# Peptides against a protein of PDB entry 5FRP: the designs that were tried, part 6

Target 1, 225 residues: chain A of PDB entry 5FRP
Amino acid sequence: VEWTESIPQIIATREDISKELNQALAKTFIDSDPRVRRTSVMIFNKVPVTEIWKNITNKAIYTSLLHLAREKHKEVRELCINTMAKFYSNSLNEIERTYQNKEIWEIIDTIPSTLYNLYYINDLNINEQVDSVIFEYLLPFEPDNDKRVHRLLTVLSHFDKKAFTSFFAFNARQIKISFAISKYIDFSKFLNNQESMSSSQGPIVMNKYNQTLQWLASGLSDSTK

## One batch from the design tools (peptide; aimed at target 1 N122 K162 A169)

Design b1_p9_8 (made by RFdiffusion4)
Pose (drawn by RFdiffusion4):
Structure b1_p9_8 (pose): chain A 225 residues (1-225), chain P 9 residues (1-9)
Amino acid sequence: as target 1 above (225 residues)
Amino acid sequence: SNFYTELEE
């Protein structure tokens, strides 16, 4: 850990080495101890994306980084998901493509599909995290009308069938969710004024709204929240 | 829920 903690500054201060470091981090990314794996992925977080793209070039680093996204260990998996997504965003907003660096890009480009494939594991927390992460770094809410799409295609550019099916299923659910929140408000407004304490639908509508709110809360990690 | 698990099958 002590050794792994020092790399970001070294990489940030010297290009003298990209050989031994690439040789070492590869082992450091698959170590038995999760502390070092965390401290390894923290590199992609602490040191700027450009210096990563310049200094570390070994194929195994990125594959291990993405590989850990499916790991049992939680603290590593979450930081991994967040990191490789923020990295994917920054790895397009700063670094162009040439004839030589494309060799590794086929990994950076399979990041969204890998991210979308996490939904298939069917974990509330992970689904929540991927949800949060995608709209934070991948498909941002800014800044304009045209580029969102221009990049949206680039995100969709490297998908497997699963990524598409899930990409669309996430969208097919959106309408059903909208049809829910809209009725949720239409039912929640029932308390604006006295419509039926026990009149028209008092004994029935309360237990439609009260039971309907559970449907939206069934997908969240903490439904009791 | 098994929504995404059913899609995988």

Design b1_p9_8_s1 (made by RFdiffusion4, then SolubleMPNN; from b1_p9_8, 5 letters changed)
Fold by OpenDDE base, seed 3:
Structure b1_p9_8_s1 (fold): chain B 225 residues (1-225), chain A 9 residues (1-9)
Amino acid sequence: as target 1 above (225 residues)
Amino acid sequence: SNEFLELLK
């Protein structure tokens, strides 16, 4: 753990990280101790993306990072999912595609597919996290139309068949959620009006309001678990 | 899920 914690400082101070250091770092990602794996993932959060690409050249490190998305240890898995999504976004924004980094990009380009494939695990906590990182890092709000289209095409261009299916399912679910929220707002407005609440429709709308809230809540994971 | 949403229309 202590050794791995020192790596960010070493990367920041040394321009040429040895092959040996990369090999040693690769081993930490598959260490039996979750604390070591966690610390290894944190390197991607503590070191600037440009320095990561420059100094971490061992492909096994990147493949191992992606593999940790299915980690059994919850904390490591959650950290990994956030880290890889953020790293993907930062890489798209700051790293140019060159002949020299082509092999690493081939791995990084699979991050969207890796994330969307997590929906097949059918875990509510994982689903919520994947939803979050999609909105924050993969397909963030972008006012520029050209940039939005280019980002979307980039994300989709490396999807496998399962990822595409998950993508469409995700979008369909978001539409349903949006509809439910719209109805929640409508019902709330109705119930806020005393005359409307006292009408024959009052009890009916109250029931629909409660059902809508229940439906919306059912899609959320228990934060205590 | 879809049936429920249809009831809200």
Scores: peptide ipSAE 0.039, ipTM 0.710, DockQ to the pose 0.054
OpenDDE base, seeds 1, 2, 4, 5: peptide ipSAE 0.039, 0.029, 0.038, 0.033; ipTM 0.708, 0.650, 0.707, 0.667; seed 2 fails the geometry check

Design b1_p9_8_s2 (made by RFdiffusion4, then SolubleMPNN; from b1_p9_8, 6 letters changed)
Fold by OpenDDE base, seed 5:
Structure b1_p9_8_s2 (fold): chain B 225 residues (1-225), chain A 9 residues (1-9)
Amino acid sequence: as target 1 above (225 residues)
Amino acid sequence: DNFFSNLLK
């Protein structure tokens, strides 16, 4: 753990990291101790993306990072999901595609697929997190249409079949959620009016309101679990 | 689908 914690400083101060150091770092991502794995993932959060690309040249490190998204340890998994999504976004924004970094880009370009494939685990906590990182890092709000479309196409261009299917399912779900929220608002407005609540439609709307809430709640993770 | 259909009634 202590060794891994020192790596960010080493990367920041050194222009070149030895092959041996890269190999040693690669091993920390598959360490049996979740604390070591966590610390390894944190390197990607503590070190600027440009320095990571420059100094971390062992492709196994990047591959291992992606694999941690499916590990059993909740904290490490959650950290990994956020980290890889952010790293992907930062890489797209700051790293040029060159012949020298092509092999690493081939791995990084699979991050969107890796994330969308997490929906197949059918875990509400994971789903919520993936939803979050999609909007925050993969497909952030972009007012420029050309940039937005370009980002979308970039994300989709490396999808595997499962990720593509998941993407459609995600979008369909978002439409449904949006509709449900819209109805929730309408019902709430109706029920907040005393005259409307006392009308013959009052009980009917109340029932629909409750059903809508139940449906919305069923799609949310339990924060206590 | 059934849920949303019911909400629209």
Scores: peptide ipSAE 0.026, ipTM 0.685, DockQ to the pose 0.049
OpenDDE base, seeds 1, 2, 3, 4: peptide ipSAE 0.019, 0.016, 0.025, 0.025; ipTM 0.677, 0.660, 0.692, 0.696

Design b1_p9_8_s3 (made by RFdiffusion4, then SolubleMPNN; from b1_p9_8, 6 letters changed)
Fold by OpenDDE base, seed 1:
Structure b1_p9_8_s3 (fold): chain B 225 residues (1-225), chain A 9 residues (1-9)
Amino acid sequence: as target 1 above (225 residues)
Amino acid sequence: DNFFSDLLK
């Protein structure tokens, strides 16, 4: 753990991390101690993306990072998901594609697919986290249409079949949520009117209101779990 | 799908 905690400082101070250090770092991602794995993931958060690309040249490290997205240890998994999404976004923004970094880009370009494939786990907490990182890092709000389309095409260009399916399902869900929210507002307005509540439609709308709330709530993770 | 159909009725 102590060794791994020193790595960010080493990367920041040295221009060339030795092959041996890269190999040692690769081992920390598969360490039996979750604290070591956590610390390893944190390297990607503490070190600027440009320095990561410069100094971490062992492709096994990146592959291992992506693998941790499905780790059993909740804290490490959650950290990994956020870290890899952010790292992907930062890489797209700051790292040029060259012949020398091609092999690393081949791995990094699979991050969106890796994240969208997490929806198949069917865990509400994971789903919420993936939703969050999609909006924050993968497909952030971009007012420039050309930039937005370019980002979208970049994200989709390396999708596997399962990721595409998840992508379409996600978008369909967003439309449904939007519709449900719209209905929730309509029902709320109706129920706020005393005359409407006293009408024959009052009980019907109340029922629909409750159903809408239940449906919306079912899509949210239980924060108590 | 049934839920949304019912909301439209």
Scores: peptide ipSAE 0.031, ipTM 0.701, DockQ to the pose 0.049
OpenDDE base, seeds 2, 3, 4, 5: peptide ipSAE 0.025, 0.028, 0.029, 0.026; ipTM 0.677, 0.709, 0.710, 0.677

Design b1_p9_8_s4 (made by RFdiffusion4, then SolubleMPNN; from b1_p9_8, 4 letters changed)
Fold by OpenDDE base, seed 4:
Structure b1_p9_8_s4 (fold): chain B 225 residues (1-225), chain A 9 residues (1-9)
Amino acid sequence: as target 1 above (225 residues)
Amino acid sequence: DNFFSELLE
C-alpha cells in the first residue's frame, strides 16, 4: 500500500518510468488486498492524464483497471468505475491518437463498453453509478454540435453487442423517466390548486401522483445500503 | 408499460 501510494509522486517527478516499475505497478491492480487495489486505482485520479499516458506504458495496467469494474469489493469497484470513466473522458480530450499509443487506446476505447456492460449485473447501485458516469464523463453535455456528435460516435464505435443493447435500454429508460417527471410536475401543479384538489379528479390525480413517485423512487438505489 | 398507459389516461 505504501509503495503504491508513492507512485503518483514518482510519476509526477520522473519523465520516464522504468519497465520494472510498470511491472510492479501492474501487480498491485490484482493484489489480494483491496487497499492495494484501491490505491492503485487512485493513481489514475491523482496523476494528470497526460502524465499517465506518458509514463504508464504497460498494457496490463490498463486492462487490469478495466477488470476492477467488476470487483467484488464495493468501494474498489465504485472507485474504479468513476476513475475509468473520468480517465476515458480526459483521454479523449487531452491525448492525441498516435501510432505509439495505439495499443493503449485500443484498451481505453473499450471503457464505454465495459461500463455499459455493468448494467447486466442488475444491481441498482451499480446502475445508478453507471448512469452518473455516463452523464458526467462518457456523454456529457456539450453545446458544440460537432464535438457532441464526435464524442457520441467515438463512444459507440467500440461497443460490443451487449453494450449497444444496454445503450438502447438506457435511452429508453431515460425517456420513460423524463415522461414520469413531466407527469409528476403536472400532477403537482394540479394538486397545488385547492379547487382542483377538491374536485372529483382530486383523488384520482393524487393516486397517480403517488404511483408516479413510487415508480420514480423504485429506480433509485437505497442510499443507506 | 402498464404504468405509463395509466398515466396517459
Scores: peptide ipSAE 0.028, ipTM 0.658, DockQ to the pose 0.048
OpenDDE base, seeds 1, 2, 3, 5: peptide ipSAE 0.024, 0.025, 0.027, 0.025; ipTM 0.640, 0.610, 0.654, 0.641; seed 2 fails the geometry check

## One batch from the design tools (peptide; aimed at target 1 K162)

Design b1_p10_1 (made by RFdiffusion4)
Pose (drawn by RFdiffusion4):
Structure b1_p10_1 (pose): chain A 225 residues (1-225), chain P 10 residues (1-10)
Amino acid sequence: as target 1 above (225 residues)
Amino acid sequence: SEEIESLLSI
């Protein structure tokens, strides 16, 4: 850990080495101890994306980084998901393509599909995290009308069938969810004034809203929240 | 290729 903690500054201060470092971090990314794996993925977080793209070039680093996204260990997996997504976003907003660096890009480009494939594991927390992460770094809410789409296509550019089916299923759910929140408000407004304390639907509508709110809460990690 | 396939497999 002590050794792994020093790399970001070294990479940030010297280009003298890209050989031994690439040789070592590959082992550091698959070490048995999760502390070192975390400290390893923290490199992509602490040192700027450009210096990463310049200094570290070994194929195995990026595959291990993305591989850990499916790991059992939680603290590593979450940081991994957040990191490789913020990295994917920054790895397009700063670094262009040439004849030689494309060799590794087929990994940076399969990041969204890998991210979308995490939904298939069916974990509430992970689904929540991927949800949070995608709209934070991948498909941002800014800044304009045209580029969102221009990039949306680039995100969609490298998908497997699973990524597409999930991408669309996420969207098919959106309408059903909208049809729910709208009714939720239409039912929640029932308390604006006295419509039925026990009249028209008092004994029935309360237990439609109260039971309907559970449907939306069934997908969240903490439904009691 | 094999590693990428591993990444895409579940």

Design b1_p10_1_s1 (made by RFdiffusion4, then SolubleMPNN; from b1_p10_1, 4 letters changed)
Fold by OpenDDE base, seed 4:
Parts: sequence; C-alpha cells; structure tokens
Structure b1_p10_1_s1 (fold): chain B 225 residues (1-225), chain A 10 residues (1-10)
Amino acid sequence: as target 1 above (225 residues)
Amino acid sequence: SEDLEKLLSL
C-alpha cells in the first residue's frame, strides 16, 4: 500500500525531473557557447534513438536541433546536419508513430525538407554535406523495392515546395555528374592510348578532357577553405 | 555532457 501510494509521487517526480531536464536541455541548444551547442547535438548521436524519443518530450528541443542546421559555427552546423539526418533515419526505422509522439513526428518529418532547403544557401561545403547525408541516411541504398519506395514516399510526403524543387535539381545534377564522370573515364582511356593521341582527335579529346575535369572540379568544395 | 547522456539513457 505504501509502495503504491509512493508510485504517483515517484511518477510525478520523474515527470518533474524529466520536465526540468528537458527545459535545461532546451537551453543548451541555444547557448551562446558553440561548445555547449555541440555537446547538445552530440546527445542525439550518443543516446539511442528510442531513449531520445522516450525522454526528450519537449518539442522545442527538436525544433532547435533543426535550426542548428543553419548555424554559423561550421563545426556545429556540420555536426547538426549529420546528426539530424541520422536521427531521422533511425527514427523511421525504430520509432512507431503513435498518438503520443505525433507532435514530435510532425517536427521530425520536416528534416528532409530542412536538409534539402540547405541547398538554397548556395554553399559548396553545405551542398556536399547534404549530398552525403541524403545518400547515407535519407535515401540510402535499399535493395527491397517496397522499402525503398516507402522510404522515398515518406521523405517526399512532407516536402515543401522548395524542397521538391531542390530534390529535382539534385537529381538532375547527379545525372549530369554521372555523365561527366563517364566522359572523363572515356577521355582518360583515349588519352592513355598512344595511337589515339597521335590521331587528329588527340588535341580535341585533350581539350574535352580538361573541360570535363574543370566542370567536375567546379562542383567540389575547396578543401583548403 | 556525459552526465546528461547518462541521465537520458536511464
């Protein structure tokens, strides 16, 4: 009886502790110190997704996480982008959609749009990172057609108009890159053949090779920056 | 940070 009577208090205390923890955590995401913000993001990397969903119930935390994708501090931003993409993927895989977590899902479901909208910043480093997380977490290789389609539909179902535009642009770019790489390989093979190089086409192919290389390079971020 | 992670894992 005493134990039963203590349960509501314990639950209340736990809820209070949880609430306080959530409130405290929410503040860390907007802390002026980038180290604190980084640490906050790292929680999502270190704690299992199921535990995050269970214990982090303040929607403001998730919203704040998404906002950090546009953080000025490069390291925090990069970490956040990877983290939110991974968290999205893990959530899709491990978290059921329930009435209780609906509000959180409404936020999490915007992660794909949030990421695709980063292309509008027009930063090559950001673009490369977004490309990476798309392939790694958002739309990973999936041999099962049903799962692949389901994932794709899930990702697209919450796109805003800008994200759709970005999605199409991304895909178009990938096709172009693939084509360019194919040509690069072809030209390289040609140039490595002495007979081909001695032909009238030699100089032409050399020029095309250089143009292709330059085009490919122009799409890459400057690693020195 | 580590303490917070531990708290969230409990």
Scores: peptide ipSAE 0.104, ipTM 0.860, DockQ to the pose 0.028
OpenDDE base, seeds 1, 2, 3, 5: peptide ipSAE 0.089, 0.024, 0.065, 0.028; ipTM 0.849, 0.535, 0.837, 0.554

Design b1_p10_1_s2 (made by RFdiffusion4, then SolubleMPNN; from b1_p10_1, 4 letters changed)
Fold by OpenDDE base, seed 4:
Formats: sequence, C-alpha cells, structure tokens
Structure b1_p10_1_s2 (fold): chain B 225 residues (1-225), chain A 10 residues (1-10)
Amino acid sequence: as target 1 above (225 residues)
Amino acid sequence: SKELEELLSL
C-alpha cells in the first residue's frame, strides 16, 4: 500500500525532471556554438522515435529543429535536413496520432513543406540534399499502392502554396532527368557500335551525347566543394 | 531516456 502511494509522487517527480530536461534541451538548439546545436540534432538520430515522442514534450524543441534547416552553418544544416526527414518518416510509421500528441504532430506535419521550401534558397547542394531525402524518407519506394497513396496524401495535405509549386517543379525536373538518362543510354549504345560511329550520324550523336552529359552534370553539386 | 541523458552530458 505504501509503495502504491509513492508511485504518484515518483511520476510527478519524473514529470518535473522531464520538464526541466526539456527546457534545458530547448536551449541547446539555439545555442551559439554550432557543436552544441549539432549534438542536439543528433539526439533525433540516436534516440528511437518512440522515446523521443515520449520524453520530448516541449514544442519549442521541434520548432527549433525545423528552423535549423535554414541555418548558415553547412554541417548543422545538412544534418538537420537529413534528421528531420528521417524523423518525419519514422514518426509516420511508428507514432499514432492521439489527442495528447496533437500539438506536436501539427509541427511535425509541416516538415515536408519546410523541406520543399528549401528549393527557394536556390543552392545546388541544398537542392541535391532535398532531392535525396524526398526519395529516401518523405516519398520512399513503397510496393503497396494503398500505403504509397496514403503517404503521398499525408505529405501533400499540409503543403503551403510555395511547397506545392516546388513539388510540381521537382516532379517536372525528375521527368526531364529520366528522359536525359534514357537518351544518354541510347547514345552510349550507338557510340559503342563502330559501324554507327563511322556513319554520317556519328558526329551528330557524339555531339548530343556530350550535350546530354553536360546537362546532367550541370544539375549536380560539385562534390569537391 | 539513458541515451538522451548521455547526449546531454556530452
């Protein structure tokens, strides 16, 4: 009986400790030292999503995480973009929507829009990273049609106008890339044939091949920078 | 919880 009576106090104490921890953690996301901010972001990578949702209840932490996607510090920004995309995907897969976590979900549901809005920065490195996380985490390959459609609808349901515009632009670009790759393959096959290369079409195809490669390369960030 | 605490202690 005495043990049972102590449980509410322990729970209350844990809640208080949790609150203090959350307040302390919230400060680390806005710390002036990028190493501190990086470490804070890494929590979302190292701790299971279920434990994060259970223990991190301060909304400011999630809001701050999203803001770091636009940070000037490259390493922190890149880490944040990957982290928030992965966290979004894991949350959709593992976290149920309840009345208690509704307010956090309202923030998390803005992650797709936040990511798509990064295209407006007009940075090739950021664009490449956003492309990558879209395919890896936001809209991954899913063989189940119902799941795939549901995920897509979920992602789109919280888009702002700018995100929709970016979404359409992204898809249009992907179609163009796919077409270019297809042509690259065709030209490569043609150029691999000696008889074809010796034909009147040889120089023409070589030129188109080079143009295709140049176009494909122009869309990629310099890996040396 | 332990992992979170470890990260905050770093």
Scores: peptide ipSAE 0.070, ipTM 0.830, DockQ to the pose 0.031
OpenDDE base, seeds 1, 2, 3, 5: peptide ipSAE 0.019, 0.048, 0.069, 0.064; ipTM 0.610, 0.792, 0.831, 0.822; seed 1 fails the geometry check

Design b1_p10_1_s3 (made by RFdiffusion4, then SolubleMPNN; from b1_p10_1, 3 letters changed)
Fold by OpenDDE base, seed 5:
Structure b1_p10_1_s3 (fold): chain B 225 residues (1-225), chain A 10 residues (1-10)
Amino acid sequence: as target 1 above (225 residues)
Amino acid sequence: SEELEKLLSL
């Protein structure tokens, strides 16, 4: 009987502690000191995703995390972009969609849009970072076709108009880069063959090789960090 | 940060 009577009090105490922690944490994400904001972002990077979803129940914390992607402080912004992309990927892999966590998922599902919208800032460093996290966390290599399609549809299903436009522009650029790299390899192989270099095609291929290199050099600064 | 991580793991 005494044990049963203590359970409600323990649950109430735990809920109170959790509420206080969430309130305190929510304040740290909007703190005026960039060091405090950085420390707050690091929680999402250090704590397992399952524990984050269990203990961080205040939706304002997740919303604040997403807002830090546009942070003026470079170090905090860069950390936030990497952290939110990784957190999105881990959440898709490890967290089930339930009625209880629906409101949090509605926020987390906007992470891809938040990231693709960063291309509109027109900053080369930000563009390179966004390119990197897309390949590493949002749309990673997956050999299973059904899983790849499912992930792609999940990412696209919550896009705003701006993110959708950025997505098409990004993919068009990546296809062009891939084609140019393929040609670079072909031309390099041709030019490394002595018989081919001595042929009438030698000077023509050398010119195409140089043009391809110039195009890649101008484009890679925008796409490959 | 470490204290918060410990609190979240409890």
Scores: peptide ipSAE 0.056, ipTM 0.807, DockQ to the pose 0.028
OpenDDE base, seeds 1, 2, 3, 4: peptide ipSAE 0.021, 0.048, 0.055, 0.032; ipTM 0.626, 0.798, 0.815, 0.749; seed 1 fails the geometry check

Design b1_p10_1_s4 (made by RFdiffusion4, then SolubleMPNN; from b1_p10_1, 6 letters changed)
Fold by OpenDDE base, seed 4:
Structure b1_p10_1_s4 (fold): chain B 225 residues (1-225), chain A 10 residues (1-10)
Amino acid sequence: as target 1 above (225 residues)
Amino acid sequence: SDDLKKLLSL
């Protein structure tokens, strides 16, 4: 009986401790020091997703995480983008949707839209990173058709208009890239043949090859910057 | 839980 009576107090105490912890953590996401913000983001990388969902119940933390995607500090922004994408994917895979976590899911479900909206910044480094996290975390390769379709529908179901526009633009670009790569391969095969190189088409194909390479390279961020 | 506490204590 005494043990049963102590359980509510323990739960209440844990809730209070949890509340204070959540409040303190929420402040770290908006701290003026980028190092503090970085450390707070790293929590989502270092702690298992199930434990995050269990212990981080303050909505403001998740909202703040999403806001850091537009952080001015490059390192924090890049970390945040990777972190939120990974967290989204892991959440979809490991966290059941319940009545209790509905409000957090409403925030997490906006991660894809948040990421796709980063394309409007028109920064090549950001674009490259967003491309990467899309393939790695948002829409990864999935051999199971039902799972793949379900993931796609889940991602799209919370898009705003801008995210949809970015999505279509992204896909169109990917098709173009795929085509360019195919042509690059064809041109490379042609140029590898000595008879073909010596033909009247040799210089023409070489020019097209160079143009294709230039186009492909122009879509990549300068790793030195 | 312990990992979160460790991270927050840093």
Scores: peptide ipSAE 0.064, ipTM 0.832, DockQ to the pose 0.029
OpenDDE base, seeds 1, 2, 3, 5: peptide ipSAE 0.019, 0.050, 0.064, 0.030; ipTM 0.632, 0.815, 0.828, 0.741; seeds 1, 5 fail the geometry check

Design b1_p10_2 (made by RFdiffusion4)
Pose (drawn by RFdiffusion4):
Formats: structure tokens, C-alpha cells, sequence
Structure b1_p10_2 (pose): chain A 225 residues (1-225), chain P 10 residues (1-10)
């Protein structure tokens, strides 16, 4: 851990080495101890994306980084998901493509598909995290009308069938969710004024709204929240 | 609901 903690500054201060470091971090990314794996992925977080793209070039680093996204260990997996997504975003907003660096890009480009494939594991927390992460770094909410799409295609550019089916299923659910929140408000407004304390639908509508709110809460990690 | 949807897709 002590050794792994020092790399970001070294990489940030010297290009003298990209050989031994690439040789070592590869082992450091698959170590038995999760502390070192976390301290390893923290590199992609602490040191700027450009210096990563310049200094570390070994194929195994990126594959291990993405590989850990499916890991049992939680603290590593979450930081991994966040990191490789923010990295994917920054890894397009700063670094162009040439004849030589494309060799590794086929990994950076399979990041969204890998991210979308996490939904298939069916975990509430992970689904929540991927949800949060995608709209934070991948498909941002800014800044304009045209580029969102221009990049949306680039995100969609490297998908497997699963990524597409899940990409679309996430969208097919959006309408059903909208049809829910809209009715949720249409039912929640029932308390604006006295419509039915026990009249028209008092004994029935309360237990439609009260039971309907559970449907939206069934997908969240903490439904009781 | 999410679990079922994604199990069917898998």
C-alpha cells in the first residue's frame, strides 16, 4: 500500500519510467489484498487523465480496472464504477485518436457497455450507482442540444446486444415510471382539499396511492427511505 | 420488477 500510494506523484513528476511501473501496477491491480487494489484504482482518480494516457500503457491495467467492476468486494467495486466512468468521460474530452493509441481505446470504448451490463446482476445499490454514474459522466445533462447526441452515438458506438437490450429496457421503463409519478401527483394532490375523507374513494383511493408508492420504491435499495 | 425484467432479458 505504501508503495502504491506513491505512484500518482511519481507519474505526475517523472516520465523516466513507464516500463517498470506498467510491469508493477499490473500485479498491484490483481493483488490479494483489496487495499492495494483500491490504492491502485485511486491512480485513475488522483493523477490527471492525460498523464495516465501518457505514462501507463499496459493492456492489463485497464482490463483489470474494468474487471474489478464486477468484483464481490463492495468498496473496490463502487470506486471502480465511479472511476472508470469519470475516466471514460475525461478520456474523450481531452485525448484524441491517432494511429498508435487506438490500440488500447477498444477498452475505453467498451466502458459504457460494461457499465450497462451491470444492470443484469440485478442489485439495487449497483443499479442505483450505475444510474447515478451514467448521467454524471457518460450521458451528461450539458451543455447543448447537438453534442449530447453526437457523444450519445459515440457511447452507443461500442455496444454488445445486451448493452442495447438493457439500454432500451431502461428506456421502456421510463414511460411506465412517468405514468406512475404523474398519477402519483394526481393521487397526492388528493390532500390539497377535502375530496373524500371517507366519501367517493376515501376507503379505496388511499390504499391505491399508499400501495402505488411501493411500486416505485421496490426498485430502490432502501425502500423504507 | 427490475430484477424480473433483467432476468428475462438475460
Amino acid sequence: as target 1 above (225 residues)
Amino acid sequence: SLTETFEELE

Design b1_p10_2_s1 (made by RFdiffusion4, then SolubleMPNN; from b1_p10_2, 4 letters changed)
Fold by OpenDDE base, seed 3:
Structure b1_p10_2_s1 (fold): chain B 225 residues (1-225), chain A 10 residues (1-10)
Amino acid sequence: as target 1 above (225 residues)
Amino acid sequence: ELKKEFEELE
């Protein structure tokens, strides 16, 4: 733990990290102690993306980071999912594709596929987290149409067949959620009108309102679990 | 049966 906690400061103060330090760091991502794995993932959050790409040259570190997205330890997994999504976005924005970094890019370009494949776990907390990182980091709001299309094409260009299937299912779910929210708003407006509530439609709309709320709530994670 | 495909780091 203490050794791994010192690494962000070492990366920030040194222009080059030795091969031995990269090899030692690679071992911390597969350590049996989840605190060591957590601290290792935190390096990608504490160090600027440019310094990560410069100093972390061992491919096994990036591969191991991606594998932690499926680990059993909830806190490390959740941290890893946020970290890898943010790191992907920052890398696309700040890191040029060169001959020298090609092999690291081949790993980083699989991050979107890795994240979309997490939907097959069928866990509500994982689904909510993946939804969040898609909107924040993978496909963020971009007002420029050309930049938005280019980003979308970049994300899709390295999808496996499973990731494409998840992508289409995700988009279909978003349309359904949007429609349910629109109905919730319409029913809420109707129920807030005293004349409408006193009508023969009042009880019918109240039932539809409750069904819409139950449907929306069933798609949310239980914050108590 | 979508088994929890969590990789146990042994």
Scores: peptide ipSAE 0.010, ipTM 0.599, DockQ to the pose 0.067
OpenDDE base, seeds 1, 2, 4, 5: peptide ipSAE 0.009, 0.009, 0.010, 0.009; ipTM 0.599, 0.585, 0.600, 0.598

Design b1_p10_2_s2 (made by RFdiffusion4, then SolubleMPNN; from b1_p10_2, 6 letters changed)
Fold by OpenDDE base, seed 1:
Structure b1_p10_2_s2 (fold): chain B 225 residues (1-225), chain A 10 residues (1-10)
Amino acid sequence: as target 1 above (225 residues)
Amino acid sequence: ELKELFNKLS
């Protein structure tokens, strides 16, 4: 009887501790010190996704994580973008959707939209990073057609209007890049043939080659910046 | 504090 009477108190204490932990963690994401914010983001990288979902139940933490994708501090922002994309992918793979975690999923499901909206900042470094995380985490290579389509539909199902626009623009760009690369290869092959290079078409192809290179380069971020 | 929180979550 006495043991049974202690159970509610133990449960209550555990809940209180969990609540306090979540509240404390929530504050770290909005701390003025970028080092604190960075460390907070790193929790999502170092702790298994299953444990995060189990122990981090305050929705404000997840919301704050997503907001860091647009923060002023470059290092924290970049870390956040990679972290949230990875976390999204891991969550889709490892976390079951339940009634209890529905509210968190509602936030996590907005990660793709959040990422695609970063293209509107019009920063080449950000664009490159978003491109990278899309291919690595959001829409990874999947040989199974049904799984690939399912993932795509999952990603798109929570897009806002801007994200859709960005998505279409992204895809259009990829097609253009692919075409440009193909032409680059063709031009390179042509120019590597001495007979072809010495022909009347040589100078024309050289010009097109240079234009193609310039176009391709213009879409790439400067790794030194 | 953050390190401690991290350790608790790990």
Scores: peptide ipSAE 0.047, ipTM 0.800, DockQ to the pose 0.016
OpenDDE base, seeds 2, 3, 4, 5: peptide ipSAE 0.044, 0.041, 0.047, 0.046; ipTM 0.787, 0.777, 0.798, 0.795; seed 3 fails the geometry check

Design b1_p10_2_s3 (made by RFdiffusion4, then SolubleMPNN; from b1_p10_2, 6 letters changed)
Fold by OpenDDE base, seed 4:
Structure b1_p10_2_s3 (fold): chain B 225 residues (1-225), chain A 10 residues (1-10)
Amino acid sequence: as target 1 above (225 residues)
Amino acid sequence: DLSKLFNELS
C-alpha cells in the first residue's frame, strides 16, 4: 500500500526533473558558444530516436534545432542539417503519431520544408548537403511502392509554397544532371575510340565533352574551401 | 543515457 502511494510522487518528481532538464537543454541550443550548440545537436545523433521522443518533451528544443539549420557557424549548421534529416526519417519509421506527441510532430513535420528552403540561401555547399540528405534520409530509396509513395506524400503534405517551388526546381535540376551524365558517358566512349577521335567529329565532341564537364563541375562545391 | 549527455552539456 505504501509503495502504491509513493508511485504518484515518484512520477511527479520525475516529471518535474524532466521538465527542468528540458528547460536546461533548451537553453544550450541558443548558447552563444557554438561548441555548446554543437554538443546539443549531437544528442539527437547519439540517443535513439525513441528515447529522444520519450524524454525531450519541450517543443522549444525541437524548434531551436530547426533554427540552427540557418546558423552562420558552418560546422554547427552542417551537423544540424544532417541531424535533423536523419531524425526526421527515424521518427517517421519508429515513432507513432499520438495525441500526446501531436505538438512535437507538428514541428518535426516542418523539417522537409525547412531543408528545401535552404536552397534559397544560394550557397553551393549548403545545396550539396541538402541534396545529399534528401536522398539519404528524406526521400530514400525504398523498393516497396506503397512505403515510398506514403513517404513522399508525407513529405509534401507539409510543404510551404517556397518549399514546393524548391522541390520542383530540385527535380528539374536532377533531370538535367542525369542527362549531362549520360552525355558525358557517350562522349567519353566516343573519344576513347581512336578512329572516332581522328574523325571530323572529334574536335566537336571534345568541345561538347569539355562543356559537359564544366557544367557538371559548376554545380559542385569546392571541397578545399 | 540522456542524463549523462545533459551532464556533459552543463
Scores: peptide ipSAE 0.043, ipTM 0.817, DockQ to the pose 0.016
OpenDDE base, seeds 1, 2, 3, 5: peptide ipSAE 0.015, 0.040, 0.007, 0.043; ipTM 0.572, 0.798, 0.548, 0.785; seed 5 fails the geometry check

